# Peptides against a protein of PDB entry 6MBK, part 22

Target 1, 240 residues: chain A of PDB entry 6MBK
Amino acid sequence: GFEMVNFKEEGFGLRATRDIKAEELFLWVPRKLLMTVESAKNSVLGPLYSQDRILQAMGNIALAFHLLCERASPNSFWQPYIQTLPSEYDTPLYFEEDEVRYLQSTQAIHDVFSQYKNTARQYAYFYKVIQTHPHANKLPLKDSFTYEDYRWAVSSVMTRQNQIPTEDGSRVTLALIPLWDMCNHTNGLITTGYNLEDDRCECVALQDFRAGEQIYIFYGTRSNAEFVIHSGFFFDNNSH

## One batch from the design tools (peptide)

Design b1_p14_1_s4 (made by RFdiffusion4, then SolubleMPNN; from b1_p14_1, 7 letters changed)
Fold by OpenDDE base, seed 4:
Structure b1_p14_1_s4 (fold): chain B 240 residues (1-240), chain A 14 residues (1-14)
Amino acid sequence: as target 1 above (240 residues)
Amino acid sequence: ELTDNSIAREIPVL
């Protein structure tokens, strides 16, 4: 019912291959296809995760490292997904000096500086961990762990991470949702939920889409400032 | 101590 297309201005998105009706369940992603904290624990990163308190405490960082490890693994199940991710982002971590100067006139500058500081500290910490920890020797990223790589992974997670229920529904965890997150954003209502019975993320159409039209979803009620900071996205007509 | 200032989307349970 849809195909991945590279749209010139919006990057990768999903295009309908048939007419899709509003509220139609057109897309679902089983848990087994998600990149989660749990899949990170079950990956080559698992031994290090089990020994590093920060990875255990900060699921977003665990996802970032999971993403880096899988990217560096030619036979990774998620290679097709990872290859669809942007190589660069419009997040604050990629802002040039002039862009940062522009934001100095806004309160957003404090969040930008916070991101810079936090990311730098994280990188410094994990650079040392990767160089010195015994369980890091098996990681495919040992020779490819630059700040640029880390910035990319952190930005990927920052823009795409989702809170979903655990398999038993008793807790929440973090996940990247392949294919689903290829949908570009528009104003509207949340039309995505997690079906615990079928153990899958489900997305229903926000509106009618005709064959050939791009499929948009609403990622949440965030201000433009929050989108810029956390998603690298600005939507002029954002009502939130 | 490292801090996380990232925001995750909340996917509701159906």
Scores: peptide ipSAE 0.570, ipTM 0.904, DockQ to the pose 0.877
Fold by OpenDDE base, seed 2:
Structure b1_p14_1_s4 (fold): chain B 240 residues (1-240), chain A 14 residues (1-14)
Amino acid sequence: as target 1 above (240 residues)
Amino acid sequence: ELTDNSIAREIPVL
């Protein structure tokens, strides 16, 4: 019912290959295809995760390292997904000097500088961990872990991470949702939920889409400021 | 000691 297309100015997105009606379940992603904190624990990162309190405490960082490890693994199950991710983002960590200067007159500048500082500190910490911890020796990024790598991974997670239920529904965990997050954004209503019975993320169409049209989804109610800072985009028609 | 600057989207349970 859809195909991945590289749209100009929008990057990769999904295009309908047939007519899709509003509220039609057109896309679902089973848990086994998700990149989660649990899959990170079960990956080559697992031994280090089990020994590092920061990875355990900060699921977003665990996902970032999971993403980096899988990217560095030629035979990774998630290579097809990773190859669809942007190489750069519109998040504050990628702002040019002129963009930062422009923001100096806004309240957002404090959050931008905070991200720079915190991300740099995180990188410095984990650089040392990767260089010295025995369980880091088998990581594919052991000898290739740059700030640019970390910036990319953190930005990827920041823009794409989701809170989903655990398999038994008793708790929540963090996940990247391949294929689903290839839908570009529009304003509207949330049409995505997690089906615990079938153990999959489900997305119904926000509106009618004709064959050949790009499929858009709404990721949630955030202010434009939050989108800029956390998602890297801005909508003029956003209700916030 | 380290600060999280990210916010996860909440996917509701159906």
Scores: peptide ipSAE 0.576, ipTM 0.904, DockQ to the pose 0.846
Fold by OpenDDE base, seed 1:
Structure b1_p14_1_s4 (fold): chain B 240 residues (1-240), chain A 14 residues (1-14)
Amino acid sequence: as target 1 above (240 residues)
Amino acid sequence: ELTDNSIAREIPVL
């Protein structure tokens, strides 16, 4: 019912191949296809994860490293997904001087600087870990771990990470949702949920889409500042 | 010591 398309202004997105009605379940992604903290633990990163308290405590960083390891692995199951990710993001970590200057008049500047500092500190920490920890030796990023790599991974996770239930539904975990997150954003209502019985993310159409139309979804209610900082988006008509 | 500067989207359970 849909296809991946590279749109001129929006990059990759999903286009309807048939008419899709509002509230129709048009997209689902089984857990096995998700990049999760659990899949990170089960990957080449697993041994390091098991011995690094920061990776254990910060699921977003675990996902970032998972993403980097898989990107560096030619035979990664997620290569098709990873190749659809932007090479750069409109998030603060990529802001140019003019963008930072623009934000100096806003309260967001403090969050921007905080993000810079925290990300730099994280990189410095993990650079040392990768260089010195025995379980880092087998990581495909051992000899190629730059700030640019880390910035990209962190930004990828920041813009795309989702909180989903664990398989038993007793806890929550973090996940990247391939294919689903290719939908570009619009204002509206959340139309995605997790079906525990079928163990999959399910997305219903926000509105009617005709064949050939781009499919948009709403990722949640955030302030414009939060969208800029965390998602790289700005919606003038956001009620928040 | 390290802080998370990101917010995850919450996918509700159906």
Scores: peptide ipSAE 0.572, ipTM 0.904, DockQ to the pose 0.854
Fold by OpenDDE base, seed 5:
Structure b1_p14_1_s4 (fold): chain B 240 residues (1-240), chain A 14 residues (1-14)
Amino acid sequence: as target 1 above (240 residues)
Amino acid sequence: ELTDNSIAREIPVL
C-alpha cells in the first residue's frame, strides 16, 4: 500500500507503506473517480457545455471550468483532490515582470506571450458567457469568476491533464487523474496505462520501493502510436 | 476561435 504525505519541498506525494516491487500494479484509478470532459458534461456545467461551442471544442477549458465549479461546491466529490492542488503554479501565467524580462533573451518568450494572450482571451470570452448565458445561472462561480480563478484552473489543467480513451475506446478524451497525479516524478519509463476492460487507469511501479520511501513515477513524452508500434512502455530522457 | 497551447499527457491503452 501507500499513503499520502506532505513532503516539505515536493508537496504532496505518495509514500510506500510496504515494500513494492518493480512492475507491481500498486495504484489504479477507476474512470468514475476521474475528472473528465464527460464528468464535466454530467455536472452542473452540463447545460452550459451543451450550448457553448468553445467548451465543446476545447476539452482543456471544459476541465478548467469543471475544476472551478467543483472547487466552489462544498459537497463536491473531488474536494479532497482539489484541496491537494497547488494554489499557485510555476507556469508562465504566474511569471513576474522581472522573470518575463529575463526570458526576453530566450526563445521561450514567444510561448509565454502566446499563452498569456490566449488565456486572457479565453477569460474575456467566458466572463461574458458566465454573466449572460441562462445556463450559467446555476454555476457556483456565477458571481465570482476572476482572472485569478481562471488562471489557476487553466494552470491546474495544463500541468495535470491526460489524454485517455473514452469508455467505449472509440475516441480519446481529457482527464485529471486524482491520487495518481499525487505521485511526484523522476526520470524513467512510462508505467501508466489505461485498462479498458476494467475501465481504470493503472500504474505499475517504476522500481523497487521500500516501506517508507516516496513513490515516484515518470510522466514522460509518449504517443499512443509509439506504444502500439513497440508494444511496451517507453523510456524517456526528458525530465518532468 | 480560441487557441489552446496546452499539451496533454497521453495515457496509452493497455
Scores: peptide ipSAE 0.564, ipTM 0.899, DockQ to the pose 0.544

Design b1_p14_2 (made by RFdiffusion4)
Fold by OpenDDE base, seed 1:
Structure b1_p14_2 (fold): chain B 240 residues (1-240), chain A 14 residues (1-14)
Amino acid sequence: as target 1 above (240 residues)
Amino acid sequence: SFFEEEDEKLEELF
């Protein structure tokens, strides 16, 4: 029903290989294929996770470290997915001085500075942890943990993280969803969900797509400021 | 709000 394509202007995306009807379930991803906080706990990161209060308290940071560990692991199951991720992002962590100056007149500026400060503090903290903590010795990133690495991982998670239910459905957790996040975004209705019975993420078509058309999906309603901060996207007609 | 909450959480954790 679809194929991965590198679109010249929009980067990686999905293209319909046949006609897809609106509301058709065309894409699903089982939990076992996701990068989750739980998979982080079950990885080489697990021992450190179990002893670090920040990793335990902040699932997004746990995912960032999970992503870095898996990226540094040649035999990682997620290598094919990780290689599809952008090398850089349009998020505030990558803003140059002129871009920050542009945002100074917006309500987003405080969040930009907060994000920058927090990310720097996190990096400094974890740099020390990786150098000194016994359970960090086995991490594949031990000898190569730069701010650029961390900025990339944090930005990857920030732009691509999804809330999914825990296995028992009692709580929510965070996940990176391979193949799913390869869809480019549009403003519109939420077309994504989680099927607990089948234990999978599900995406339905926002509209009819013809064979050869790019498939766009929509993950939720955020303000333009939040989209810029979290995803680097901006929609003029965003009503939220 | 997200980053404000994250800031507060981080301040408690550092």
Scores: peptide ipSAE 0.186, ipTM 0.840, DockQ to the pose 0.650
Fold by OpenDDE base, seed 3:
Structure b1_p14_2 (fold): chain B 240 residues (1-240), chain A 14 residues (1-14)
Amino acid sequence: as target 1 above (240 residues)
Amino acid sequence: SFFEEEDEKLEELF
């Protein structure tokens, strides 16, 4: 019982179309709709993933490449979601020289320089992989892989990645959750989780909402400066 | 920090 609405101050968010009670499950997203490390393995990226130790070891990088491949694919299932993503971010990778100079007086400068160094090293490594690896010939980004593309993908994943369980529930993995990005957030108790039985992300109402009220969700704090893992998926607190 | 852990992981992988 909700609809997407553009709120003047908060941007796009959810509005209740009926009365919603506290603790009511009003929003869910099945695993099949998520961009995950598993969906990356099952995509055109799969053959390269299976042969590259960095893609296998770093789920955030695997998601970044998955996002780039799907963006470059006109028939991608995720095109409607990818088109909602910002073209630029307020992450350190987009800072101007004056912004970096301002941070030199803070402890944050070490993390900023580390992020720049790591992102540049990753780009240089994968540029070579894309040019030389046989399985890279199948990638839609083969002839168009710029630093700007990689910076965008890394920043998209950094700001939007979520922790979810693997299909068997034995491990934690990473996912982009398209519908979560369209919700406005509040501070409070985390009201999101993962239902392994139904294999879906779930959100329960934090409070009672009346028809016509904006719905706020809380699934973790996002940071522009850090790889924020939304740890809002408690394995134990399936309160359902 | 997260970045320190990522740095250590990357150094092992490169």
Scores: peptide ipSAE 0.172, ipTM 0.835, DockQ to the pose 0.490
Fold by OpenDDE base, seed 2:
Structure b1_p14_2 (fold): chain B 240 residues (1-240), chain A 14 residues (1-14)
Amino acid sequence: as target 1 above (240 residues)
Amino acid sequence: SFFEEEDEKLEELF
């Protein structure tokens, strides 16, 4: 098993409470805790999703809107996770004019302009949809949908989206995995997979960990720790 | 690129 520990400089992380062997499953996140295209369809966004071609065709945009709707919902199950997300990102959508000018000398400038153009077009489209579509009236963001909100949501999804199987395993879909965003910064200490039989994301140790050793998987706020504790992140206490 | 594919998808949807 592991425990949440507040590390002074890095924030909340995980510490092994026992020896963990390489290839051992030590952490999993069940589908019910994930923000998915499916959960978006089952949310207040569902009626709009069913009638909007872009939301249906682009899972990343569906997740961005799902994230915005849940952020605007005080009683959202994902509030503890959402509060751990950065308020800003180092993505091209946040580049200042001087940064863009510097990048003009690089091959990256085409991607920067593409992202900016696409995000602006998407925002303009969905602004109109939110103002005019009957099913948008129920969205908590109806009266407060700004470009800054959309830029944030798009950047959140772009930096944190994961591919997971659909419930039937027939297709690949997109998900935000609470706490998992913190795992991806590990120096290859953990591999991730999806177990279809148990319908969960799984973290497998790539190396042995000793009891008391920090597992550099989860760096987060207290809200992350609380989300883990309350949401039923199952720690495989494989008491062998 | 990833962004080019998104551009193409968006152009088809608009």
Scores: peptide ipSAE 0.170, ipTM 0.829, DockQ to the pose 0.349
Fold by OpenDDE base, seed 4:
Structure b1_p14_2 (fold): chain B 240 residues (1-240), chain A 14 residues (1-14)
Amino acid sequence: as target 1 above (240 residues)
Amino acid sequence: SFFEEEDEKLEELF
């Protein structure tokens, strides 16, 4: 077993409560606990999702709106998870002017500017949608949709999105995995997967852990703003 | 890059 622990330098993570062997399935998260594009579609966002081309085409944006809707819902099932999310991120959207100026000397500046432009454009678009679309009237964020909210949601998804199979296994979709976010991460071989039969994310131990040791997991390269749970899913190796 | 691809996708959607 494991327990949640606040490690001084690493923040929240998992600590083994017993000896865990390498390759042991020690952690699993059922689909019902995930924030997915499908759960977004089945939420209060569903009617708008069904009529908005961008939400339908871009699962990351759908998840961002799902986060915002659930955050604005006091009785949301995901409130405990959402409250664990940082209020701010070390993503380009939070860079100060001096940091951006420093990056102007690097090749990263193009992507930073692209991200700024895209996020601003998305916000402007959805602000108008939320104000004018009939199905947006049901959204708990209807009167509280700020750029700061959107920046937060986009950054949350960017840093935490995972690729998982759809329920039928026919394609990949995006998900936020609460328990994954609560683990500290290492690099190496992916030891996570999705069990379609049991409809759950699964993590096997990378190595032996003794009782009292911090457990580290790996489920994808963070640099691509995407996490692939299972090696059988498409992973874009675009450098960023 | 990822963001360039996202930009292209967004341009098609707007």
Scores: peptide ipSAE 0.202, ipTM 0.841, DockQ to the pose 0.505

Design b1_p14_2_s1 (made by RFdiffusion4, then SolubleMPNN; from b1_p14_2, 9 letters changed)
Fold by OpenDDE base, seed 4:
Structure b1_p14_2_s1 (fold): chain B 240 residues (1-240), chain A 14 residues (1-14)
Amino acid sequence: as target 1 above (240 residues)
Amino acid sequence: SSYQQQQEQLDALF
């Protein structure tokens, strides 16, 4: 048992409504609830996806556009999830000049510059696509596609994307996982996985949680530099 | 490919 709560410093997270034991399976999300590259193909974005090589080649961008289309769709199944997403992120795409200067002393600076360059190029490309492509005319974002929108969507996907197996388990694909990514992160062991038999994402508790405590999860092995770049987090004792 | 390189820079794959 858990509930979604807006924590003052960490933003939205999960709070235990009962005592949860370490290694207890407390959260699972069936495939049908996920935002995936496949759900993007099956959405209003599908016609454009089928004709755009970048969307086809880059699953993260496909998810970003899927997220934007669903956000702009009042009747989207994922509206409850999307409304819980942060409006801004602590990722490099949101850094001020002084923050970028600070990163010049780190190995992350090249990746930061690459993200800026790539994101700007992608936005310029897709701005033109949205303005000119016939299959873009029906997109709910057609009349409002700003850099801020794109930056937000890319950052949302960057911080929240997960690799999951395809239905047959033969390959991997990308997914946003409702409720799952609403857990704030902690340094520790990986507590997440995919159960192919039940076709669901599964999260087990890293530790005991009491009723009323915030639940933290960990689902990636990242350096602090990678966390700053990809997740917007920093842990002093990151052992990954 | 250039797309693969761009993907790598924007990926947070866990």
Scores: peptide ipSAE 0.019, ipTM 0.617, DockQ to the pose 0.135
Fold by OpenDDE base, seed 3:
Structure b1_p14_2_s1 (fold): chain B 240 residues (1-240), chain A 14 residues (1-14)
Amino acid sequence: as target 1 above (240 residues)
Amino acid sequence: SSYQQQQEQLDALF
């Protein structure tokens, strides 16, 4: 098995509680524990989702709203996971004026401005939707939907979203994966996948680990500047 | 490329 430990320099990670062999399946997360576009459709957000073309087309935005609705719900199944999320992020949406000024001398400024503009447009659109759409009346965020809320949710999804197969395996969808975010990662071979027969995310050991050693996993790179999708589940589709 | 595709899709919806 494994346990979560706070490592001094690397933060929270996994430590082996027994010897683990290379290629051993040591960690799995069933679909029922994931926050997915499907779980968003099956939540209080479902009626609005069925009527809004942007929520339907943009799975990342659907996840952001799902995250906000569940955060505002005291009895949400995902409260333990949501409480582990940062209150703020190092994404461009949180950059201070001086950081933005510094970036004006770089090519990154265009991406930063684009992200600010797009996020502001999305917020303005959905603010109007939440205020006027009949199906929005049941949302726990109906009377409290701020830009800060939206910025947080978008940044949470941007930094944590993963690609997984749909239940029938016919398409790719998006998910937030509890426990996965608490693992430290290394470079190398992808050690994650999705088992459709057992309907779960799976992680295999990259190498032999002894009891007491830190376990590292690899499921792709993350970026603060983009809506990065972790590619660890599809060997053939690891391009961003 | 995934992010760019998403933004292009979003821009087409506005």
Scores: peptide ipSAE 0.027, ipTM 0.669, DockQ to the pose 0.567; fails the geometry check
Fold by OpenDDE base, seed 1:
Structure b1_p14_2_s1 (fold): chain B 240 residues (1-240), chain A 14 residues (1-14)
Amino acid sequence: as target 1 above (240 residues)
Amino acid sequence: SSYQQQQEQLDALF
């Protein structure tokens, strides 16, 4: 098993509570705990989703709106997770003028401008939808939907979305996975997959860990430990 | 890359 620990210099991370072997499944997250396109459809967003072609066509946008709706809902199941998300991101949508000017000498500038243009158009479209569509009246964001909100949600999804199979395994869909997005996957210590039979995201150790060793580092100074403890993450063959 | 493609697809829906 593992435990959430605040390491002095490294911030929040996972510490092994026992010896973990390479390739051992030590953590899994059932689909029910994920923010998915399906959970978006089944939320307060569902009625609007069912009538907006863009939400239906673009799972990432559906997730962005799902994230915004849940953020605006004090009693959302995902509040402990959402509160761990950064307020800003390193995406092009957050580039300062100096950064943009620097990039003008590179090919990347075209992508930056495209992101700005596209996101602005999306926001303008959805602002009108939220203000005018009958099914938008129940959305908690109706009276508070700013461009800053939208770019945050889009950037959150952009940086944290995962591809997972649909329930029937016929296609792929998108999900935000609590805990996963806080993990430093670039260190090569953790690999993730999806088990369709058990309908869960799975994390396996890429190396042996001894009891007391840090498994990996969480990004930032925040933790979704409360979400893990209270939402029913599974690890070490035990439910939490 | 996947996100960029998705945004392009979205832009085409306008």
Scores: peptide ipSAE 0.026, ipTM 0.678, DockQ to the pose 0.513
Fold by OpenDDE base, seed 2:
Order: sequence, then structure tokens, then C-alpha cells
Structure b1_p14_2_s1 (fold): chain B 240 residues (1-240), chain A 14 residues (1-14)
Amino acid sequence: as target 1 above (240 residues)
Amino acid sequence: SSYQQQQEQLDALF
């Protein structure tokens, strides 16, 4: 097993609670715990999704709205995960005026301005949709949909989206995987995959870890411990 | 990036 630990300098990470062997499946995340385009369709967003061409065409935007709807829902299953997300991101959408001015001399400025323009246009479009579409009346964000909210959600998805298979394995779709961002930053110490038979994301140790060692999983500085405990992240307790 | 490609696709929808 593992436990969430706040490492003073590194933020929240995983610590092995037992010896973990190389090639051992030590962490898995069932599909039901993921924020996916499918879960968005099955949420309060579903009716709007079914009638908006952009939401249907752009899985990342669907996830962004799903994230916003769930954030605005006090009883959302994903509240513990959402609370671990940063309030701001190191993305172009959050660059300060001085940073943008500095970038004016670089090739990156075109991409920054493009992202700003695109995100602003998206927001304007969806603001109108939320104000006018009948199915938007059910959305908890209807009266509180700000550009800052949209910027945050888009940035969250941009930085955290993963590709996973659909339930039938016929295509790929997008997902936010709670705790998984921690798993991805292991510098090759952990490999990840999706097990279609068990319908779960899987993390396999590429090296031996001893009890008490950090499993080099970098996640944001917020407590994922509540999510692990309450959401039922499973770790293989099989002492094999 | 996959994100840039998605944004370009989105721009084509407007």
C-alpha cells in the first residue's frame, strides 16, 4: 500500500507503507472514479452536451464544463479531488503583464496571444449558451459563470487531461484521473496503463520500493489523502 | 501539442 504524505519541500506525494516489488501493480483507479467525457454526459451537463456541437466535438471543453459543474456542486463525488487542484496555473492564460511583455521578444508570444484569443472566444460563446439555452438552467454555474472560472477549468484540463480507452476499447477519450498526476511525474520509475478487462487505470512499479520510501509521485501541494481514503483508491495489498 | 491541435479544431467551429 501507500499513504499520502506532505513532504515539506516536494509537496504531497506517496509513501510506500510496505515493500513494493518491481513490476508490482501497486495502484489502480477504476473508471468510476475518473472525470471523463462519459461522466460529463451522465451528469447535469448531459442535456446541454447532447445539444451543443462544440461540447460534442471538443472533449477537453466538455471536461472543463464538467469540472466547473462539479466544483459548484457541494455534494459532488469529486469534491475531494477538485480541492486538490491549484487555484492558478503556470499557463499562458495566467501570465502577468510583465511576463507577456517579456515574451514579446520571443517566438512564444504568438502562441500566448492565440491561446488568449481562443479562450476568450470560447468563453463568450459559452456564456451566451449558458444564458440562453433551456438546458443550462439546470447547471449550478449558470449565475456564476465567469471568465476566471472558465480560464481555471480550461487550464486544469489542459495540464491534467489523459487519454484513456472508451468502455468498449474501440477509441480513446479524455479523462481527469484523480491522483494520477502524481503518478506521471515519476521520471520513469513508474509505468502507467489501462486495463480494459478490469476497467481501470493501472500503475506498475518499475523498481523496488521499501516501506517508508517515497514513491516519487509529484502532485500539487494539496491533500489528496482525503480523496484516496474516501474515493476508494485501491492499492494491491497482495503481499506477493 | 495535442492542446494546440484541439484549439485549432475549435477555431474551425466558429
Scores: peptide ipSAE 0.027, ipTM 0.683, DockQ to the pose 0.431

